# Ledger of designs, part 66: peptides against a protein of PDB entry 5EG6

Target 1, 151 residues: chain A of PDB entry 5EG6
Amino acid sequence: RLRSQTVSTRYLHVEGGNFHASSQQWGAFYIHLLDDDESEGEEFTVRDGYIHYGQTVKLVCSVTGMALPRLIIRKVDKQTALLDADDPVSQLHKCAFYLKDTERMYLCLSQERIIQFQATPCPKEQNKEMINDGASWTIISTDKAEYTFYE

## One batch from the design tools (peptide; made by RFdiffusion4, then SolubleMPNN)

Design b1_p21_4_s1 (from b1_p21_4, 12 letters changed)
Fold by OpenDDE base, seed 1:
Structure b1_p21_4_s1 (fold): chain B 151 residues (1-151), chain A 21 residues (1-21)
Amino acid sequence: as target 1 above (151 residues)
Amino acid sequence: SLADRSRPLSYYKNAKPIKAP
């Protein structure tokens, strides 16, 4: 299980007032759990508890305070994002960050840039969307006391 | 194409998390 805490992720970095990609650096971020009905904005209310797939989160750079828009953290299965997974987030698994209230836009690594990339619907699997490799992320907690691993 | 499915990402320069009561 993952709680609201500081995390590290590869390829996502903040420098010079911008989000950018770095193959050599791991960004330090805080992942905040939000209510599903939390509005978008500079200010947001952080909730306590374990983060589950399908929930709304905020990623905030722990150094600069820069933040991404509201994201829905989704479980990744191979090259697909699962739309209905709701189990606790496991650091053993890759995840995708759906930009909330968009048409299948996901946080994505493209060369040296961090962009939003539109996933492709799966006609035969309504609970899945096809994402590219750049939209699959690994999160590593920097606080060992705030998470547990699940198989 | 890949470019057609990509969009710039907006972000906030000063996030203000507020702890729930």
Scores: peptide ipSAE 0.346, ipTM 0.840, DockQ to the pose 0.907
Fold by OpenDDE base, seed 2:
Order: structure tokens, then sequence, then C-alpha cells
Structure b1_p21_4_s1 (fold): chain B 151 residues (1-151), chain A 21 residues (1-21)
């Protein structure tokens, strides 16, 4: 189970004051759990507890302090993001980061750039959105004492 | 097209996380 802590993810990196892609580096980021009603902004209140899919989080670069907008961490099933999954986040599975209050925009790797990419609705599955491979992320804890393995 | 579905990403240069009391 994942808590508010420092995590590492491949491809997401901060350099020269910008987010960019790096195939060789695992960037270190703080993942902060927020309340569902937390407002967008530079300043935000961090909550305690295990992070579940569907909850609002902030990703902050551990080195530079640069942060992304509020994200909803979502469970990934193959090429789809699940909209209603609410179980604890598992480091064994890929996840997607939905940009909160957007029309299906997800954090996405595109070549050497980090962008937001619009997911496609699944016609037959209202609880799923089709995402590309660049929108599926693997995160791992950098501190083994800050999480418990979940399967 | 894929390009039509891509948008620039906005971010904050200085995050200020505050621990809830």
Amino acid sequence: as target 1 above (151 residues)
Amino acid sequence: SLADRSRPLSYYKNAKPIKAP
C-alpha cells in the first residue's frame, strides 16, 4: 500500500526548469495525498493515509520542488484507465494520472516531452477510458519503510 | 489525430505542501 511519500518513476524528469522525458533516469517525486475538495494552487494541504485509486494527489519533484496540477491516480487495465476503481494503489500495476477537472486529459509521455493527452471514451464500457501506452506509469517507493506491499 | 488530442502541460515552479494538523 502506498502512502504520501517519495516515489520513483521512469521517464518523468525535471531539468532546466521543465518536465521532460528521460529513458535512462528514474525521477524522484513526492506523491502527496490530497482531500477531494482541495483547491488547485501552489499551496496545498497534505493528508495522511494510504492512497487509493480515484483519490487526488500531487506530484512534486524532490529536487526542484516543481509540481504538476492536481491529479487523480487511476487504475490501469491493459490500455484503459478505470474510472471507478477505489482499491489501494499497488506498485505491482501501472497507473494513470488524470488531470483533475479536465475532459479526459492524462499525464502522458510523447517522445521527449511530457504532455497531457486526451483519452477516448469506451463506447461499451462507461467506467473505462482508452489511454495510450505513454499514459501508463510505473511508480515505486524509494523508502521501503513508508509502504506495505499490496497484492 | 493524435496531435489534436495533445495539449501542453502546465505546472508550478514552487510547490508548497502543508501538513494537515
Scores: peptide ipSAE 0.372, ipTM 0.850, DockQ to the pose 0.910; fails the geometry check
Fold by OpenDDE base, seed 5:
Structure b1_p21_4_s1 (fold): chain B 151 residues (1-151), chain A 21 residues (1-21)
Amino acid sequence: as target 1 above (151 residues)
Amino acid sequence: SLADRSRPLSYYKNAKPIKAP
C-alpha cells in the first residue's frame, strides 16, 4: 500500500528551480493524496489514507518545495494506461501520471526534459489509452516501514 | 510525431500542503 509519504523516482529531479531529467539521481518527493474535488493551486488540502489508482495526488519536491499540477495516478499495463483501475497502488507495478483535466496529457520524460505527452486512445479497448515508455514511472517509498506490498 | 503531441509543463515554486483536521 502507498499512502501520503516520501517517495523516490528516477529521471524526475529538481535543480536550479526547474524540473528536469536525471539518469544519475533519484528525485525525492512527497506524494500527497487529495480529494477528487480539490481545486488546483499553490495551497491544497491533504487527505489521509492509502492511495488507489484513479485518485488525485500532488507531487512535491522534498528538497525545494516545488510542486507539479494535480495528477491522477493510473495503473500501467505494458505501454497502456488503464483508465478504470481502482485497486491500491502497488510499488511492484509501473504507473502513469495523468495531468488532471487535460486531454489525455501525461507526465513524460523526453530526452533530458520533463514534458506533457498526449496519449492515444485505444479504439478497441475503451478502458485503455496508449502512452510511450517515457510516461511510465516507478515509485519507491523512502520510508519502507510505512507501506505494504501487493502482488 | 512526438513533438506534435508534446507540451511544456508548468509547476509551482512553493507548495503549501495543508493537512485536513
Scores: peptide ipSAE 0.345, ipTM 0.841, DockQ to the pose 0.893
Fold by OpenDDE base, seed 3:
Structure b1_p21_4_s1 (fold): chain B 151 residues (1-151), chain A 21 residues (1-21)
Amino acid sequence: as target 1 above (151 residues)
Amino acid sequence: SLADRSRPLSYYKNAKPIKAP
């Protein structure tokens, strides 16, 4: 189970004042849990607790302090993002970062760039959206906080 | 196309996390 803490992810890195992609460098970030009703802005209120899929989070670079807009962390099943999953975030599974209050825009790796990419709805499965492979992320906790295995 | 579905990403240079009391 994951909670507000320091994490690392491949391909997401901050250098030269910009977010960019790196296959060999892992970016270190704070993942902060927010309330669902937290407004967008430079300042935000951080909550304690275990992070579940569907919840709102902030990714902040631990080095530069740069932050992305509010994201909803979603569970990934193959090439789809699950819209209704609410179980605790597991490091055993890939995840997707939906840009909150957008039309299916997800944080995505495109070559050497970090972009937002629009997912395709699944007509037959309303609880899923088709995402690009670049929108599937793996996160790893980097702190010494207690971790409970969750499959 | 991929290009049509791609958008630039905005960010904040100075995040200010506030811990809830």
Scores: peptide ipSAE 0.322, ipTM 0.834, DockQ to the pose 0.909

Design b1_p21_4_s2 (from b1_p21_4, 14 letters changed)
Fold by OpenDDE base, seed 3:
Structure b1_p21_4_s2 (fold): chain B 151 residues (1-151), chain A 21 residues (1-21)
Amino acid sequence: as target 1 above (151 residues)
Amino acid sequence: SLEERSRPLTYYKNAKPIKAP
């Protein structure tokens, strides 16, 4: 499951055919690892292995089968997304989900909605982008998690 | 502002993951 770092009690959830944030409910999601060159679409090839920051993933609701576009999972440092981090994803670290092939758009919590939010370049640090707090997430593994994350 | 930097999120209604052999 995914939890917003802005509000620890807010979880990513799918209800009524929409992605949203809930303080009472949460959904279990598959985080599928994709090849960097995997095409966008409903169908996608899942790869084996531990997920690393910088890799392309698909978030799929385990119940409804609803999925987001391809995302690049990135490590978060304070309020910045790290563009060059490539170590294994850890549940102990905050992460951000960059919408692949967009202009710095990240998965973000806005009130009760899940939106894409445009990050701001960090002039003094080329390897970082400034994100909204709502774009920082915590991954909590469940029995329905497809892949194992380092802790 | 948050609103100015925000966009609707698109999604797929039915994901079809295929495990690589």
Scores: peptide ipSAE 0.306, ipTM 0.824, DockQ to the pose 0.890
Fold by OpenDDE base, seed 1:
Structure b1_p21_4_s2 (fold): chain B 151 residues (1-151), chain A 21 residues (1-21)
Amino acid sequence: as target 1 above (151 residues)
Amino acid sequence: SLEERSRPLTYYKNAKPIKAP
């Protein structure tokens, strides 16, 4: 499951035909690895392999089949998204989901809604972008499968 | 502010993942 790093715990959830944040409920998701050159669309080609930061992924609800646009999963350090990290994605690290081909837009929690939030450039560090807490996510492992990686 | 830098999120209702050959 995906948890937004906010004061009040919120989980990414799909209900009523919308992505939203729930305090009690979460959805199971597939995280599909895509090629960097994969085009945007309803249909997409899934690649095998371990997901690394900087790679393009599709987040799909396992129940409803609803999906977000292509995302680039990025490593988070404090309140900054790292643009050049490329190590394997770890549940121990915070991550951010950049909306691919946007102007620094990230998947973000706002109240009970999931929105895109524009990050601020770091003037002194070109390899970082400043995000808010709502755009920082934690992957939580549990006894149940909450997401699927493909290798 | 959050509102000033926020945009609605679009999504696909029916994702269709295709396994690579």
Scores: peptide ipSAE 0.321, ipTM 0.831, DockQ to the pose 0.895
Fold by OpenDDE base, seed 2:
Structure b1_p21_4_s2 (fold): chain B 151 residues (1-151), chain A 21 residues (1-21)
Amino acid sequence: as target 1 above (151 residues)
Amino acid sequence: SLEERSRPLTYYKNAKPIKAP
């Protein structure tokens, strides 16, 4: 499940054929690793391996099969997305989802809606982009047998 | 503003992941 980093806890969810945010319910998602050169589309080739920041992924709702466009998962430091971090994704860290091949657009929570939000370039640091708090997410594993998640 | 920097999100209704060999 995905939790936004806002004052009020909200979860990414799919209901009624739409992506939305809920304070009560959360959706379970598959995070599929893709090759960097994988094309956009309904069909995509999934690769094996641990997901690292900077890699291309697909988020797919486990219930409905609905999916977002290709995303690059990026590490978050405070209110900035790191463009060059490449360590393994950790549930202990915040992350952001850059919409691949866009002009700094990130997956973002706005009230109950899920939108794309344009990040602002960091003037002093070319390897960082300033994101909205609603664009900061926490990945929480639903598999208690394999992972111990931190909330 | 927030609205000026926001866009609607597009999505696929039926994702089809294919496992690599």
Scores: peptide ipSAE 0.335, ipTM 0.833, DockQ to the pose 0.916
Fold by OpenDDE base, seed 5:
Structure b1_p21_4_s2 (fold): chain B 151 residues (1-151), chain A 21 residues (1-21)
Amino acid sequence: as target 1 above (151 residues)
Amino acid sequence: SLEERSRPLTYYKNAKPIKAP
């Protein structure tokens, strides 16, 4: 399981004061668990505990201190983001980062750019949103602590 | 299309995480 800690992900990197895509380097970030009612801003309060899908998180570059807006971490099933999944985040599963309080905008890789991409609603499945492949992420903990993995 | 559904991303230059007591 995942908790507030240092993680790494491919294609998300900070260089030259900007977020951009890197095919060769893994970016190192702190993933901070926030309360659901935490406001947006430069300063934020971090909560201890294990991270579940559907919870609010903050990604901060471990090197530069640059941060993205508040995100909802969501479970991915094939090419869809699950809106109601709430089990513990697993490093074995791909995830999506919904930009909190937006119109279905997700953190997305597009060539060399990191953008927000609007997901398409699934008319027949209200608990799912169709996302671009670039909006599906894999995260790996960089801590030396022992973790429990979920299949 | 990707272009039609994409938007620029904003970020903070200096994040300040605070541990809850």
Scores: peptide ipSAE 0.319, ipTM 0.832, DockQ to the pose 0.876

Design b1_p21_4_s3 (from b1_p21_4, 12 letters changed)
Fold by OpenDDE base, seed 4:
Structure b1_p21_4_s3 (fold): chain B 151 residues (1-151), chain A 21 residues (1-21)
Amino acid sequence: as target 1 above (151 residues)
Amino acid sequence: SLADRSRELTWYENAKPKRAP
């Protein structure tokens, strides 16, 4: 199970003072669990425990200390993000990162850029919204904050 | 359109995680 810890994910990378995409390597990040009521900011309080889908997290580059805005980690089913899943995060499955307090904006890989991309509502399934493949992320746990994986 | 649904990403230059007391 996943908790506040170092993780690695493909494509997401920090270099040259900004987030960008690299098809050649996996980026190393620290994922921090936050309270649902934690405010946005440079400083944030980290909570202990296993991370569940639907919870608020911070991704911080283990090398540079650069951080994304607050994210809600969501379970992915096919090409949809599940809005109501709350089970523990499984590293065997892809996940999506919803930018908290936005209109369905998700962390997304677009060519060589990292952007936020708006998901499409699922009219027939209110607990789901459709994301593209670029918004589906694979994460793996690692005990080394500076570990860089090249494929 | 895809362009209309895309937004630039912003970030913090120096994150400061704090342990809960």
Scores: peptide ipSAE 0.414, ipTM 0.874, DockQ to the pose 0.932
Fold by OpenDDE base, seed 1:
Structure b1_p21_4_s3 (fold): chain B 151 residues (1-151), chain A 21 residues (1-21)
Amino acid sequence: as target 1 above (151 residues)
Amino acid sequence: SLADRSRELTWYENAKPKRAP
């Protein structure tokens, strides 16, 4: 189980005042849990507790303080994002970061850039959206005390 | 196309997290 804490993720990096991709560097970020009704903005209220899929989070660079817009962390099943998963987030699973209040836009790695990429709806499965490989992220907890293995 | 589904990403330069009361 993941709590609001410092994490590392591959490829996502901040340098020179910009988000960019680096295959050789890991970015250090703090993941903050927000209430579902938290408004977008520079300032935001952080909540304590275990983070579950479907919840709203903020990623803040630990070094620069730069932050992405509100994200919904979603569980990934192969090349699909699950829209209704609500179990605790686990490092055992890749995750996708849906940009909240957008039309299926996800945080995505594209070459050396970090972009938003629109997922494709699954006509036969309303609870899934098809994402590309660049939209699947691996996060690693940097604080052992704030993470518990989830089976 | 892939390009048609891609958008630029914007971010905040100075995040200000605060704890709930």
Scores: peptide ipSAE 0.405, ipTM 0.868, DockQ to the pose 0.911
Fold by OpenDDE base, seed 3:
Structure b1_p21_4_s3 (fold): chain B 151 residues (1-151), chain A 21 residues (1-21)
Amino acid sequence: as target 1 above (151 residues)
Amino acid sequence: SLADRSRELTWYENAKPKRAP
């Protein structure tokens, strides 16, 4: 199971002050669990515990400290993001990162760029949203546990 | 189209995580 920790993910990379795609490199990130009511901003409070699907997280580049907006980590089934899954995040499965408080926008790989991509609702399955392959991510936990906190 | 569904991504240059009290 996953908790606030360092992770590696393919295709998501930070270089030259930008998030970009790399098929040859694995990006190293901190994934931080946030409270559901945590505000958006440069500063945020990290919570303890195992990360479940549906919870709010922050991805922070372990090298540069660059961070994405608040994300909701969602379980992926085939090419759909599950909206109601709340079990612990499994590294055996792909996940999707919904940009919190957007209209179905997901973190997405598009060629050499990292973008927001709008999912398509599933009319017959209200608990699912259709995403493309670029919006499915594989994360692997690492043994790195060095964090920098601010007070 | 895919282009119509795509938007630029913004980020923070210096994240500042804090410990919960």
Scores: peptide ipSAE 0.401, ipTM 0.867, DockQ to the pose 0.873
Fold by OpenDDE base, seed 5:
Structure b1_p21_4_s3 (fold): chain B 151 residues (1-151), chain A 21 residues (1-21)
Amino acid sequence: as target 1 above (151 residues)
Amino acid sequence: SLADRSRELTWYENAKPKRAP
């Protein structure tokens, strides 16, 4: 299970004061759990506990301290983001990062750029929206502390 | 198209996480 901790993800990288894509380097970040009502800003309050899908998080580069806007971590099923999944985040599954308070914008890899990309609603499934492969992320914990495996 | 559905991403230069009491 995932908690507020250091994580690593491929493609997302900080270099030269910018977020960019790198296929050969894994970016190191700290993922912070926030309250749902936490406001956007440079300063934010971190909460304890295991991270569940649907919760608000902050990704902060462990080296530079650069941070993305508030994100909602969502479970991915094939090429869709699940809007109502609320189980604990599993490192066995890909996830998507919805930019909070946007119109279906997700953190996305496009060529060598990190962008926000608008998902498409699923006509017959209101609890899902279609994302591209670039919006699916793999997260690996890099903390040395013990954590519970979740399948 | 990808271009029509994409937007630039902004970020903060220096994040300041704080722990709740």
Scores: peptide ipSAE 0.332, ipTM 0.839, DockQ to the pose 0.890

Design b1_p21_4_s4 (from b1_p21_4, 14 letters changed)
Fold by OpenDDE base, seed 4:
Structure b1_p21_4_s4 (fold): chain B 151 residues (1-151), chain A 21 residues (1-21)
Amino acid sequence: as target 1 above (151 residues)
Amino acid sequence: SLSDRSRDLTYYKNAKPIKAP
């Protein structure tokens, strides 16, 4: 299970005052759990507890202190982001980061850049949005992690 | 177009996390 803690992810990196992609380095970030009604800004209130899909989080570079806008962490099922999943975040699964209060914009790796990219609606599945591979992230906790395995 | 679906990313230079009381 994932909680407010430091995490590492491939490709997402901060250097030279910008977020960018690096195939050679893993970025170190602190993932902060926020209330759903937390406003956007430099200052934000951090909550304790295990992070669930659908919750609002802040990613802050552990080195530079640079932060992305508020994100909603969403569960990924194959090539889709699930809009209604609310189970605890598992490090065994990929996740997507929806830019909160946008029109289906997700944090996305595009070549050497980190961008926001608009997901495509799933007409037949209202609870899903189609994302590209660059919008699917794997995060690893750098703190004490609890794992639940299912057969 | 695909280009219209891409946007630059904005960020905050100095994050200020505050612990809930």
Scores: peptide ipSAE 0.362, ipTM 0.851, DockQ to the pose 0.893
Fold by OpenDDE base, seed 3:
Structure b1_p21_4_s4 (fold): chain B 151 residues (1-151), chain A 21 residues (1-21)
Amino acid sequence: as target 1 above (151 residues)
Amino acid sequence: SLSDRSRDLTYYKNAKPIKAP
């Protein structure tokens, strides 16, 4: 299970003071669990415990200390992000990072850029939002180096 | 269009995590 810890993720990388995409390099980050009511800012209070889908997290580059805005980590089902999933985050599944307090904006890979991309509502399934493949992320705990992922 | 749904990200250059007491 995932907790506040160091993780690695493909495509998300920091270089030259910016987040960018790299297909050949894995970025090293620390994922921090936050309270749901934690305010946005450079400083934030980190909580202990296992990370569940739906919870608020901060991704901080382990090398540069650069951070993204507050994110809600969400479970991915094929091309959709689940809005109501609350089980522990599984490293065996892709996840999506919703930009907290936005209108369905998700962290997204677009060619060489890291952007926020707006998901599309699912009219027939209110608990889901349609996301691009670039908004599906693979995260690996550094404690689970034995895991091998294939695309 | 994809461009209409895309936005730039804002970053924090110096994150300061604090452990809860």
Scores: peptide ipSAE 0.394, ipTM 0.866, DockQ to the pose 0.906
Fold by OpenDDE base, seed 1:
Structure b1_p21_4_s4 (fold): chain B 151 residues (1-151), chain A 21 residues (1-21)
Amino acid sequence: as target 1 above (151 residues)
Amino acid sequence: SLSDRSRDLTYYKNAKPIKAP
C-alpha cells in the first residue's frame, strides 16, 4: 500500500524550472494525500493515511518545491483508467493521474515533454476511459520501510 | 488529431503543504 511519502518515477523530472521527461534521470517527489474537497492552490492541507484509487493527491518535487495541480490517482487496467476503483494503491500496478476537474485530462509523457492528454470515453464501459501508454505511470517508494505490498 | 487532445501543463513553482490538525 502507498501512503503519503517520498516517491520516484521514471520520465518525470524537474529541471530548469520545468517538468520534463528524462529516461536517465529519476525525479524525487513527495505524494501528498488531500481531502476530496480540498481546493486548488499553492497551499494545501495534507492528510495522513494510505492512498486509495480515486483520491486526490499532490505531487511535489522534493528538490525544487514545484508542484502539479491536484490529481486523482486512478487504477489502470491495460490501456484504460478505471473511474470507480477505490482500493488501496499498489506500487505493483501502473496508475494514471487525472487532472482534477478537467475533461478527462491525464498526466502524460510525450517525447521529452510532460503534458496533459485527453482520454477517450469508453461507451461500452462507463467506468473506464481509454488512455495511452504515456499516461501510465509506475511509482516506486524511496523508503522501503514505509512501503507495504498490496495485491 | 492527437494534437487536439494535448495541452500544456501548468504547475506551481512553490508548493506549500500544510499538515492537517
Scores: peptide ipSAE 0.364, ipTM 0.854, DockQ to the pose 0.925
Fold by OpenDDE base, seed 5:
Structure b1_p21_4_s4 (fold): chain B 151 residues (1-151), chain A 21 residues (1-21)
Amino acid sequence: as target 1 above (151 residues)
Amino acid sequence: SLSDRSRDLTYYKNAKPIKAP
């Protein structure tokens, strides 16, 4: 089960004071679990425990200390983000990072840039939003020995 | 259009995580 810990992800990388996309390098980040009512800012209080979909997290570059805004980690099914999933985060599943308090903006890879991209509502399924492939992420714990996998 | 749906990303230069007591 995923908890506040160091993780790696492909494409997301920090270089030269900016977030970049790199197909050749895996970025190393620390994922921090936050309370749902945690305010945005440079400082934030970290919560212990396993991370579930729908919870608020902070991604911090382990090398530079640069951080993204508060994100809600959401479960991905095919090309859709699930809005109501609340089970523990699994490394076996792709995830999406919703920028908290935005209009369906997700962390997205576009060419060599890291951007926020607006998801499309799914009229037939209110609990889903259609996302681009670039908004689907795979995260891997840097400490594989301590991680429990769930299918 | 894709351009209308995309935005630049804001980030913090120096994150300061604080452990809860």
Scores: peptide ipSAE 0.351, ipTM 0.847, DockQ to the pose 0.924

Design b1_p21_5_s1 (from b1_p21_5, 10 letters changed)
Fold by OpenDDE base, seed 5:
Order: C-alpha cells, then sequence, then structure tokens
Structure b1_p21_5_s1 (fold): chain B 151 residues (1-151), chain A 21 residues (1-21)
C-alpha cells in the first residue's frame, strides 16, 4: 500500500531547475497525501493515511525540493484513466496523474520533456478518459515500510 | 502562482507541513 512517503519513478527527473525526462535516471520524490479541499500553493498540509485512487497528492523532488501542482492520482485500465476508482493505490498497476482543476490535463512523458497532455473523453464510457502511454506511470515505494499489493 | 518549466507549471520550493492535532 502507498502512503505519504518516498517513491521512485522512471523518466520524471529534476535537473538544472527544470522537470525533464531521463531514461538513465530514476527520479526520487516524496508523495504527500492532501485533503480534497487543500488549496494550491507552495505550502500545503500533509495528511495521514493510505493513498487511494481519486485522492489529491503532491509530488516533491527529494533532492531539489521542487514540486508539481496538486495532482489527483487515478487508476489506469489499458489506455484509459478511471474517474471513479477509489480503491487503495496498487504498485502492481500503472497510474495517471491528473492536474487538479484542469480540463483533463495529465502529467505526460514526451520524448525528453515532461508535459501536460489533454485526455480525450470516452463517449461510450463516462467514467473513463483516454490517455496515451506517456501519461501512464509506474511508481515504486522506496521507504522501509511493509509492502502490500492489491490486484 | 506556480512557475513554468516549458508548459509545465511547478513550484521552486515546496513547504510541507504537518496537520494540526
Amino acid sequence: as target 1 above (151 residues)
Amino acid sequence: SPLLSGDLPYYKNAKPKKAAP
């Protein structure tokens, strides 16, 4: 299970004061759980508990202290992000990071850059949005806590 | 307001704080 803790992910990296992509380095980040009503800003209140899909999180580079805006972590099914999933985050599955309060913008890898990618609505499935492979992320917990995985 | 790295907004210095008891 995932909670407010250190994590690693491939490609997402901070160097030279910018977010960029690196296939050679895994980025080290701290993921912070926030309340759903937490406001955007440099300062934020961290909450206790295990992270579930649909919750608001902050990603902070453990080296530089640089942070992304508030994100909603969402469950991925093939090439779609699920909008209504609320089960605990599983490290066995990829996830997507929706930029909170945007028009379907997701954190995305594009070549050597980290960008925002606008998901496409699914006409037949209102609880899903279509994302590309670059918007599907693998995260691995790096703290010394016990790991529990959910299928 | 966040700064911009290309088309990606970011904050230069994050300041996490613990929830009040």
Scores: peptide ipSAE 0.412, ipTM 0.820, DockQ to the pose 0.373
Fold by OpenDDE base, seed 2:
Structure b1_p21_5_s1 (fold): chain B 151 residues (1-151), chain A 21 residues (1-21)
Amino acid sequence: as target 1 above (151 residues)
Amino acid sequence: SPLLSGDLPYYKNAKPKKAAP
């Protein structure tokens, strides 16, 4: 299970003062659990506990201290983000990072860049939004010496 | 407000703090 801790994710990297994609390196980040009502800003209050899908988190580069805006971590089912999943985050599954308070914008890998990608509503399933592979992320805890994950 | 890196907003310096009991 995932909690406020150091994690690694492939592709997402900070270099030269910018977020960018690196196929060669795993980015090291702190993932911080926030309260749902936590305000956006440089300073934020970290909450204890296991992270569940649907909760608000902050990703902070462990090297540079650079951070993304508040994100909602969402469960991924193939090419869709699940809007109503609330179970504990599993490292066996990919996740998506919805930029909180946006119109379906997700953190996305595109070529060598990290961008916002606007998900498309799923016509037949109200609890899903269509994303692309670039918006699906593998998160692994760095607390364990051994782990299992899928790329 | 966050800074912009292309289409991605960001903060240059994060300041996490512990929650008060």
Scores: peptide ipSAE 0.421, ipTM 0.822, DockQ to the pose 0.383
Fold by OpenDDE base, seed 1:
Structure b1_p21_5_s1 (fold): chain B 151 residues (1-151), chain A 21 residues (1-21)
Amino acid sequence: as target 1 above (151 residues)
Amino acid sequence: SPLLSGDLPYYKNAKPKKAAP
């Protein structure tokens, strides 16, 4: 189970002051659990506990301190993000990072870039949104804050 | 305010803080 901790994720990388994609490197980040009512900003209050799908998190680069906006971590089922899943985050499953307070925007890999990608509502399933492969992320826990993994 | 990396906003210097007891 995942808690506020350091993680590595494929493709998402910080170099030269920018977020970019790397197929070879796993970026080292700290994932911080936030309250659902935490405001957006450079400063944020970190909460303890196991991270569940549907909760608000911050991803902070362990090396540079660069951070993404508040994200809602969501469970992925094939090509869909589940909107109502609330079980503990499992490293056995891919996840999606919804940019909080956006119109279905998700953190997405596109070639060498990290972008926002707008998910499409599932017509027959209100609790799901269709995402592309680039919006599905694999995260693994790591004991080292500045861990770099190469495939 | 956040900066942009591509079309993705980001913060240059994150400042996490622990909740007050």
Scores: peptide ipSAE 0.421, ipTM 0.825, DockQ to the pose 0.370
Fold by OpenDDE base, seed 4:
Structure b1_p21_5_s1 (fold): chain B 151 residues (1-151), chain A 21 residues (1-21)
Amino acid sequence: as target 1 above (151 residues)
Amino acid sequence: SPLLSGDLPYYKNAKPKKAAP
């Protein structure tokens, strides 16, 4: 299970003061659990507990302290993000990071860049949104603040 | 307000706070 802790994720990296994609290195981040009603900003209150899909989180670079806006961590099923899944986050499954309060924008790997990508509504399944492979992330927990992994 | 890197907004300095008891 995942909780507020240091994690490593493939491709997402901070270098030169910017978020970018690295095919060689895994980035080390601290994932912070927030309350659902936590306001956006530089400062935020961290909550304890195991992280569940659908909850609000902050990703903070363990090295630089750079952070993304509030994200909703969502469960992924094939090429869809599940909007109503609420079970504990499993490292056995890929996840998606919805940028909170946007029009279906997800954190996405696109070539050498990290961007926000707009998901497409599923016509027949209102509880799902279609994402691409770049918006599906693999997360592994780590006790180290810095982690480098080479394929 | 967040800064922008391309189309990705971000904050330079995160300030996490522990929840009060």
Scores: peptide ipSAE 0.422, ipTM 0.826, DockQ to the pose 0.365

